# Designs tried in a protein design run: peptides against a protein of PDB entry 5VZU. Part 110

Target 1, 271 residues: chain A of PDB entry 5VZU
Amino acid sequence: GRTLEDIFHEHMQELILMKFIYTSQYDNCLTYRRIYLPPSRPDDLIKPGLFKGTYGSHGLEIVMLSFHGRRARGTKITGDPNIPAGQQTVEIDLRHRIQLPDLENQRNFNELSRIVLEVRERVRQEQQEGGHEAGEGRGRQGPRESQPSPAQPRAEAPSKGPDGTPGEDGGEPGDAVAAAEQPAQCGQGQPFVLPVGVSSRNEDYPRTCRMCFYGTGLIAGHGFTSPERTPGVFILFDEDRFGFVWLELKSFSLYSRVQATFRNADAPSPQ

## One batch from the design tools (peptide; made by RFdiffusion4, then SolubleMPNN)

Design b2_p18_7_s3 (from b2_p18_7, 10 letters changed)
Fold by OpenDDE base, seed 3:
Structure b2_p18_7_s3 (fold): chain B 271 residues (1-271), chain A 18 residues (1-18)
Amino acid sequence: as target 1 above (271 residues)
Amino acid sequence: EYELRLSDTTPFNQLILT
């Protein structure tokens, strides 16, 4: 019988062969565009830049991480047979932090699934409410012909100031016990483990994470067929490492910063 | 020291580390 290792090896050979066929077909007609690294901003969660990722069975990928206000994006620099280069492989909502449970409950895939799907539903509700406010605001600019209604004279309503004595109702300020917002433990990483049944290519992933956010990942068939966004979890481990849990695929991708220095990688100043 | 170049013609846009 074929081992799981045999199946992975055959699939890797097929992907390498596909890449070779495509590259050989265009070898004489390849044009190249310079890539610029995104400028770092003070409010960026980590320094933006290039990361090496492992995507399931697809091999090594290069992804550019960039920040756009309350959103982060992973953009494919290397394409694959499913998702072409330039596509947003991950989109992260930095408004929707995910709190992971304790280490014992992190092993339960159904618990992680519940937490992520509850956040997905909140994001969907916020999008529907914001769509209604934008719709109602445009409907009221019917051209009301401002017929100049004549200036009826202001009747001087008389100034009678009744001397209403303010009763000193000394309402005791009920001690609103300010629920001490547990200071976001920005410094001590939380213990991290993948749920049972989530596949990782590398078992050597960080066992401590700083924070997690809701996000969506792009999936498609070969040739970018039936592209869809699936729910997931962005996991920040440190300044140079992040992960993405693909909830529906039950897979984990680890991304590590490219430590190489690049010439002429700064974006030209907008003239 | 590398230059970042992206091919525009292939689905497999190769990062050429030159």
Scores: peptide ipSAE 0.078, ipTM 0.720, DockQ to the pose 0.760
Fold by OpenDDE base, seed 2:
Structure b2_p18_7_s3 (fold): chain B 271 residues (1-271), chain A 18 residues (1-18)
Amino acid sequence: as target 1 above (271 residues)
Amino acid sequence: EYELRLSDTTPFNQLILT
């Protein structure tokens, strides 16, 4: 029988052949546009830049990671048969941290699925509420004509009395020590393992992660047919590595910083 | 030292590390 490795090798050959066919259709007359690296900001979760990743069956991809306030984006630098370059392969909501359970419960795909779907529902509710506030704020500036409602003189109801008894009982208020939710120590990595049934190309992924966030990934058929956003988990391992768990696809993509230095890669200063 | 260039003409944009 064909091994999984044989199937992946054949699929990689098919992708290379497709890439060759597409490139050859343009008679090698390729137009090139310069790419600029996003500027680094102090509040960026990690340094923005180029990352190389493994995208399930699609092979090696290059993405640009950038930060946009409380959102991060992975933009495809390399296209594939399904998703052209320039598309946002991942969109990360840095407002919605995912807390991974202990290492034993991290192996349970259904537990991860539950956690992610609960966060997805919160994000959906916040989008609906924010849409309603933007809608209702325009409607109420109708000029309320201040009709002067008249001064009706409602009455005197009475005086009841006095009694005084001073009972002492000094019940000590039990100090309900509000267990201050210790701010999850942003610095200590937690043990990390993929859930059972989540495919990775190899077992060579970091076994410790710093933090996780809710995100969505873009999937499509060949020729960018029926593009959709699927729920997932962005996993920050370190300054140079992140992952994305594709929940519905049950797959994991590992991204590692491109360690090459680039000339003329700084964005031109806005004039 | 490489330059970052995208091919705009193909769905398979090659990052040419020049």
Scores: peptide ipSAE 0.081, ipTM 0.720, DockQ to the pose 0.740
Fold by OpenDDE base, seed 1:
Structure b2_p18_7_s3 (fold): chain B 271 residues (1-271), chain A 18 residues (1-18)
Amino acid sequence: as target 1 above (271 residues)
Amino acid sequence: EYELRLSDTTPFNQLILT
């Protein structure tokens, strides 16, 4: 019978053959554009840049990690038959930290699934509430066409009724005790293991992580058909390594910084 | 030292480290 390994090898051979066919059609006359690294900011979780990774069964890929306030983004530099280059393969919400359980409970996929889906529901609620505030704010600025109100007649001036005393109802301002966000303990790296049944191409993933965040990954069929965002976990291991757990796909992608030094990789200053 | 160049080969854009 075909092993999962045989199916994986056949799929990799097909992808290599497709890549060869596409590249051979250009008669070695390829147009190349320069890529610039995103500028680093002091508040970036790690230095932005190029990372090499594995996307499930899709092979080696290159992604650009960049930071956008409280969001991080992985952008595909290399395309594949499912997701073209320039697409955001992962979107990370740095507002929504995932707290991993102890090492024993980390092996339980259902526990990780519960934690991620609870955060997903919170993110959905926040988006609905923010969408209502933005919707109500836009609805009130409709240009009220000032239809000319007809001049109703000026009825008369009746009399000065008397001096009702101002009651000093001193409504105490209720101190909304801002629930002190417990300072996210800059936790010592915690032991990390993939849940049972999560597929990894490499067993040599880091066994300690610094932080985890809620995120979404892009999945699609061949030719970028039916693209959707699936829930997942961004795992920061260190300055040069992160992972993404694709919850619905039960897969793990490991990304490692490209250690090469690049000439002319800084974006030209806007002239 | 390499230069980052992206090919126009869609869907398989190749990053060439030159």
Scores: peptide ipSAE 0.094, ipTM 0.740, DockQ to the pose 0.826
Fold by OpenDDE base, seed 4:
Structure b2_p18_7_s3 (fold): chain B 271 residues (1-271), chain A 18 residues (1-18)
Amino acid sequence: as target 1 above (271 residues)
Amino acid sequence: EYELRLSDTTPFNQLILT
């Protein structure tokens, strides 16, 4: 029988052959545009930029990480047979932090799956509620033709004066102990391990993470057929490394910052 | 020092580090 290794090897050979065929067919007709790095903002979780990653069987890929308020995006700079370049391979919801359990419970895929799916349901509910508020706000601007209802004379109701005594009820000010939001100790890394049954191409991933967030990853068939968003976990390891756990695919992608200095990589100032 | 260029013509847009 074919081993899993044989299947992966055959699939990798097919992908290399596809890349070779496509590259060879377009070699004389390639148009290039300059791409610019996203500007850094003070509120960015890490410096935006280019990251090299391993995506399943596709080998080395380049993703641009950018921040958009409470969302982060990984945009494919390199395309693959499934997802073309320019697609948002990952979308991260920075509103929805994932709290990883201890290392023992992190090995349990079902526990991670539970945590992620509970957050997915909250995100779905928030989207439904926000959709209703946006719908109701447009309906109320029907022009109320305020027909001028005739000014009925307000009768002067009389000034009854009586002298009611000030009851001194000294209601104790209940100390609303403002639960000081302990500043999220952004600094202490948590021990990290992949769940059992999550495939990583390399066991050399960081064993400590700073924080995790709910995210979605884009998956499709060959030729970008039936594209869908699947739930996952964005894992920030450090300033230069992040990962994505594809929950449904049971796979992990590690991304590392491209350390190369680029000339003219700053976006032209919007004139 | 590299320039970031993206091919527009292929479904497999290659980043060329020039």
Scores: peptide ipSAE 0.087, ipTM 0.728, DockQ to the pose 0.750

Design b2_p18_7_s4 (from b2_p18_7, 9 letters changed)
Fold by OpenDDE base, seed 4:
Structure b2_p18_7_s4 (fold): chain B 271 residues (1-271), chain A 18 residues (1-18)
Amino acid sequence: as target 1 above (271 residues)
Amino acid sequence: AYELRLSDTLPFDQLVLT
């Protein structure tokens, strides 16, 4: 029988062949758009830019990482037969940090799955609540017909008297122990391992991560059919490396910064 | 020094590093 490895190898060969055929057929008709690197902001988790990734079955891809307030986005710069370029391959919610357990419990896929699905449910609830507030805010601008308020007569409230006994009840201020927000130890990486049963194309991934966030990844069939977002984990390893765990697919993609200097890659200043 | 170019005419868009 064909091994899973044989099936993945055959599929990769087919994808490369498709890419070659299409590139060769359209070579004379290719138009090119310049890509600009996103400007870096002080609040960006890492420097935005281009990353080289291995997407499970699709081989080498280029993704643009950019920051948008409390969201990060991985935008495909290279398309594949499933997801064209310009699509958001990953969307990261920087509001929802994932706390990984200890290294032993990180090997348990069900534990990671539990943590991610709990965060997914919180994100879903927040989206429903925010949708209601935006809906109610528009409804209140009904034209206040200025009905002339009839002059209700000034009822003379009677002069109730003075007796001022100062009850000294010295209620001790209960020390609200402000749970000291332990300063997020932004500096100390934690040990990292993929859960058992999560496939990685390369076992040579960083064994220490800085932080993790909830995210969603885009998946589709060939020709961008039935596109959907699946839950996952964005893993920040360092300034130049991040990963994405595709929870439902049980796969891991590693992305490394493109260290090449690009000419004229800075976005033109908005004039 | 590479220039980043995206093909917008391929069925699956490709980055060409030139």
Scores: peptide ipSAE 0.049, ipTM 0.678, DockQ to the pose 0.682
Fold by OpenDDE base, seed 1:
Structure b2_p18_7_s4 (fold): chain B 271 residues (1-271), chain A 18 residues (1-18)
Amino acid sequence: as target 1 above (271 residues)
Amino acid sequence: AYELRLSDTLPFDQLVLT
């Protein structure tokens, strides 16, 4: 049977061959665009920037992490045979925090799957409701041409007054038990373990996480065929490390900050 | 010191370490 190592080597050979073919076809006439690092904002979950990661069997990848209000994005800086550079490999919804269960229940893939799918349904509902509000809001600002329609005289229809006694049906106010938000203990990271059956290229992942969020990952066939977004979990470990659990693929990608200093990587001032 | 360059022609961006 093919080992995981054999599959990894085959994919690396394919990547090298594709790079060679592309470079040779362009007769070394390559156009390069400068990449700018996104500016850091005070409200950013961590400092944006370049992260190195492992994506399934594709080897070493570089992604740009950026923050866009209540969303984070991982953009591919390195392409692969499936997903070209510039694609959003992960999209993170910072509105939808995932609470991981205790360490014993974290080993249960079905429990993680349940939690993620429940969040996915909430996100879908909010998108449907927000789509309705955005549709109704545009319709009302038609210019009220106030044509002064003439004052037709309101006839005085008469006063009949029958005394119907309204019965006092004392509907008991149902006590809405406010689910006590357990104060998120802000300080100590939660113990973290991958579910059984989730593959990682490296078992040397952080065993403690700060927080998790719902996200979607991009998957495609070779040549970017049939691209789709699959549900997953963004796991923030620390300032320099995050992970993504690909739920449907049962895989984990670990990303670590690139510590290299880049020249001329600051975004040009808006002219 | 490194410059970040994307190849608009290569689907495989090379981090050109200059």
Scores: peptide ipSAE 0.039, ipTM 0.677, DockQ to the pose 0.717
Fold by OpenDDE base, seed 2:
Structure b2_p18_7_s4 (fold): chain B 271 residues (1-271), chain A 18 residues (1-18)
Amino acid sequence: as target 1 above (271 residues)
Amino acid sequence: AYELRLSDTLPFDQLVLT
């Protein structure tokens, strides 16, 4: 019978061949455009820029990470047989932090799945409510003709009397020690491990993370067939590394900053 | 339907339109 290794090698060869066919078919028609790095902003979670995906099957995958207020985006700079260049491979909602459980419970895929799906439902509800407020707010600009409401007579409030009994009861001020939720110190890395059954191409991923956010990833069949967005977790490891857990695919993707300096990569100043 | 290929390939390649 074919070993799992034989199947893996055959599939890798197929992907390399497909990549070669696609690149060769397009190579005669590829218009190369200059890519500009996004400008860094003080409020950016990390410095925006080019990141390399560690996914060996498509070879070199380059993604541009950029920040757009409360959203981050990973845009494909390199295409593959499934998803062309210029597509948003990941969309991150920086409003919806994922709190990872303790290291023991992080091994439980069902726990991570529960946490992510609860956040997905909140995002869906917020989108529905925000859509309703935007819809209802346009309808009610009917001119309020301020018809002068007739002055209803002030009914005299009766003067109930004075009895001043000075009850002494010295109730001790219960020190409601409001446990100040210590703002989760943005600087201490949480221990990180992939859930059991999440595939990682490389076991050499960071074992500590700074923070996690809800996001969606783009998936498609070959030739960009049936493209859809699936739920996932963006994991910030450090200034130069992030990951994405594809929840439905049970897969992990590691991205590392491209350390190369590019000449003339700054966006032209808007004139 | 999507079939997950057993290959440690990209998440995108793990999806086969069945």
Scores: peptide ipSAE 0.018, ipTM 0.444, DockQ to the pose 0.028; fails the geometry check
Fold by OpenDDE base, seed 5:
Structure b2_p18_7_s4 (fold): chain B 271 residues (1-271), chain A 18 residues (1-18)
Amino acid sequence: as target 1 above (271 residues)
Amino acid sequence: AYELRLSDTLPFDQLVLT
């Protein structure tokens, strides 16, 4: 029978062939747009810029990492047969930190899945609540025509009396041990391993991570058909490396900073 | 001078070294 490896190799050959066909067909019809690096901000989690990564079966890709307040975005600089360039391959919610378990429990895919799905439900609840507050504020300025409804009489409700002695039941205040959220030590990397059954193209990934966040990745069929967002984990390893775990795809993408200095890559100063 | 260029016409962008 065809192994999963055989299917992967066949699919990779198809992707390479598609890339070659597209490249060869449009060689004379390429519109080139200059890419500018995002300006760095003091509150950025790491320096924004270009990262070289692996996107599952699509091979090597380049993404632009940028920061937008409490959100980060990975924008495709290289397209693939599924997702064109300029698409947001990943969106990271920097409000929703994911705490990875110990190294032993990190091997359990179901544990990671539980943690990510719990955060996803919190994000959905916050979006629903924020959507309701924005909706209710506009509706109420209908002109209340002040029709003077007539004064129907106050029925006198009777005054019954006094005395029930409060029993002193001294219920001991149960010490609600406030689970002190251990301030996630921003400085020391924790041990990191991929869950069993998560595919990586390279087993040479960082074995320590600084922090993780909830995110969504864009997936689509060939020709950008049926695009959808799938839940995942953004993993910050260091200043120059991050990863994304595609939860539903059981795949890991590693991204490393492009160290090449580009001349004139800075955005033109607004005149 | 290396310009990063996005191809608006290709699903695959090429870094054209100019």
Scores: peptide ipSAE 0.016, ipTM 0.519, DockQ to the pose 0.627

Design b2_p18_8_s1 (from b2_p18_8, 9 letters changed)
Fold by OpenDDE base, seed 1:
Structure b2_p18_8_s1 (fold): chain B 271 residues (1-271), chain A 18 residues (1-18)
Amino acid sequence: as target 1 above (271 residues)
Amino acid sequence: SALEADEKIDKELDERKA
């Protein structure tokens, strides 16, 4: 009988063969583009650059991490049969932190799903509100015709309107108990575990994370069919490692920095 | 079973992936 290992090998062979067929179909007309490393900025969450990602059955893929203000982006440098090279595999909203529960509740997939879907709804509301403000602002600059209003010097008088008594309405200052946002202990990583039923290619993932953010991941069928952005969690482990939890897929991708030094990989200065 | 694993992997081929 086929073992789980045999089935996994056959599936991997099929994915490799598909990748080979897709690449070979383009051999007659290839456009080569040089890849440059994104410039690092002081405000970048970590140094941008190349990461090797684990995509379960797809194996190891190369992703470029870049920062774009309050967003981070993972762009596929290598494609697979589902998601071609140059696609944004992940988009991270650095405005929306995910607070992981305690370690016991982190094992509950439904709890993580609830937290992420609540943040997803906030992101949608903010997008709707920001869309309304951008629409109303353009209407009112009608051309004020500069009619030269003339000089008239009207001098009129000093009327002393009366002595309205200050009513001492001593409104008690409602003690707005400022819920002391406990300063998120910025220094100590929190314990991290994958929820039960989330698949990881390797069980060797960091068991402590620095912070998490809301993000979306791109999923598609073979040949990039029915592409969709699905909710997920970006997990920052350290300067060289991050993860993404794909909620819909119930999968985890671990990304590790490519430590190779590339010569002449910096973007040419705009002349 | 190995069959359930095969069906799961085949289903994972047809399913949307990252």
Scores: peptide ipSAE 0.213, ipTM 0.723, DockQ to the pose 0.176
Fold by OpenDDE base, seed 5:
Structure b2_p18_8_s1 (fold): chain B 271 residues (1-271), chain A 18 residues (1-18)
Amino acid sequence: as target 1 above (271 residues)
Amino acid sequence: SALEADEKIDKELDERKA
């Protein structure tokens, strides 16, 4: 009878064949460009660079991590049958930290989904408000045609009187308990576990994370059909490892820094 | 079963992926 291993091997052969078909169709159109490492900035969450990511059945892919102010971006360096090379596989909003619950509640996928969707709604509201402020500023340069409107007369509004009673009411200053933003203790990692029902290619993922952020992941059908940004969680484990939880796919991708030193891979200094 | 795993894999081929 077919084993799970046989089925996995057959599926992997199909994916390899699809990858071969796609790469062969473009053989005459493949332009190779030099990839440069993004310049590192002091405010970068970790050093930018190349990471090897796990994409479930597609196996290992190469992603470039880069930082763009309060956003991080993962760009596919390798493509697959769903998402071609050069696409932004993940976009991370470094303004929107995800607070993971305790280990017991981290096992609950619905709890993680709730937390992420609440952050998604806040991000959507902020985008709507920021879009409205940008829209109102452009409208008012209508040409002031100076039509000389005529001088209609001074109606005398009457003189109502003075009375001055000073009501003393000493409203107690309600103690606004400033919710002390617990300083993000950057130091001690939080215990980390995947929710039940989230698939990982490897059970060997870091069991401690530094911080998490809201992000979106790009998903598509074969041939890049119906591409969509779906909500997810970026998980920083350490300087060389991060993860992404794809909520819609119920999957986890682990990314590990490519330790290979590339000579002359630095971006040419802007002359 | 192996059949349920196969049907799941086939569905996962047709599904949107990352």
Scores: peptide ipSAE 0.213, ipTM 0.724, DockQ to the pose 0.199
Fold by OpenDDE base, seed 4:
Structure b2_p18_8_s1 (fold): chain B 271 residues (1-271), chain A 18 residues (1-18)
Amino acid sequence: as target 1 above (271 residues)
Amino acid sequence: SALEADEKIDKELDERKA
């Protein structure tokens, strides 16, 4: 009978063959683009750059992490049979922090799913409200016909005076206790574990994380069929490592910074 | 079982991935 190892080897051979067929069919249609490293900004969550991602059965891929105000983006530099190069594999909403529960409750996939789906609904509501404000603002520039409103003149003057007394009412300034924005303490990383039933390529992932954010991951069938953005969790481990939990796929991708220094990889200054 | 693993793999081939 087939062993689990035989089945895994056959599956890996099929994926390699699919990758080979896909790359070979498009070999004549390859467009080469120069990749530039995004410039670092002071407000960037971590230094932007190239990361080596683990996509389970697809193996190792290169992703560019970049920051765009309150959003982060992972862009595939290498593609796979499902998601081609140049696609945004992950989009992170830095406005929507995910608070992980304690380590015991982090093992519960349904609890993580609940937390993420609640944030997804908030993001959806904010997008609907912001879409209405942008729509109404454009409608009011109807051409106000410059009707020449006529010059009517009149003058009148009147006078009246008197005395009203200065009531002293010494209303105590209620101490608005400014809720001190606790400085975002570069807080001690919280304990981290994957939920039960989330597949990882290996068990060698960081067991502490700095912070988590809501994000969406792009998933598709082979040949980029039926592409969809699915809810997930971006997990910042450290300056050089982040993860993404794909809720629908019940999978985890670990991304590690490419430590290679590239000469002339900086974007040309906009002239 | 090996069958459940095979069905999982076949399902993972046909399923949408990242």
Scores: peptide ipSAE 0.208, ipTM 0.720, DockQ to the pose 0.178
Fold by OpenDDE base, seed 2:
Structure b2_p18_8_s1 (fold): chain B 271 residues (1-271), chain A 18 residues (1-18)
Amino acid sequence: as target 1 above (271 residues)
Amino acid sequence: SALEADEKIDKELDERKA
């Protein structure tokens, strides 16, 4: 009988054949562009650069990670049948940290979904409020001289007085134990596990993460049909590894730094 | 079964992907 391995091999052959057909159909229209590595900045969460990612059935992809102030971006260097090269596969909001629960509650996909959707709603609200402030700044037409409408005399409603007694009840000052904001120990990794029902290509992923952030991932059908940005979680493991949890797809992609050194790959200094 | 694996693969092919 076909083994699961045989079926995966046949499917990998079909995907590589599709990739070959798509590449060959565009062979007469191939435009080569030089890719530059983004410059590293002191405030970058990790060193920017090339990462190799695993997208379940798509196999191995190359993504460029770059930092743009409070945002990080993963850009496809390799395209696939769904999403062409040069698309932003992930967009990370470094303002919106995801707090993972304990290991027991991390196994609950619905809990992770709740946490992420609550952050998505906050991001949407902040975008609406910031859009209103930018809109109102144009609307200050000069002060119309509001003619002083005459002050009609509001009638003196009477001062009824009576003497409510001074009950002394000496309520003890409840010590407001200032919940010491435990300094977010930016340096200690927390235990990490994927939720039940999230598909990983490999069970060999880091079991400790440094921090997580809200992000969005681009999904599409074959030929870049019906492209949509879906909610997810960016997981920083270490300097050379990050993950992305695709909530709608119930999948996890692991990205590892490409250790290859490229000559003359640095971006030209902005003159 | 092998059929369930093929149906899962076909479904994964037709589904929107990352």
Scores: peptide ipSAE 0.171, ipTM 0.704, DockQ to the pose 0.196

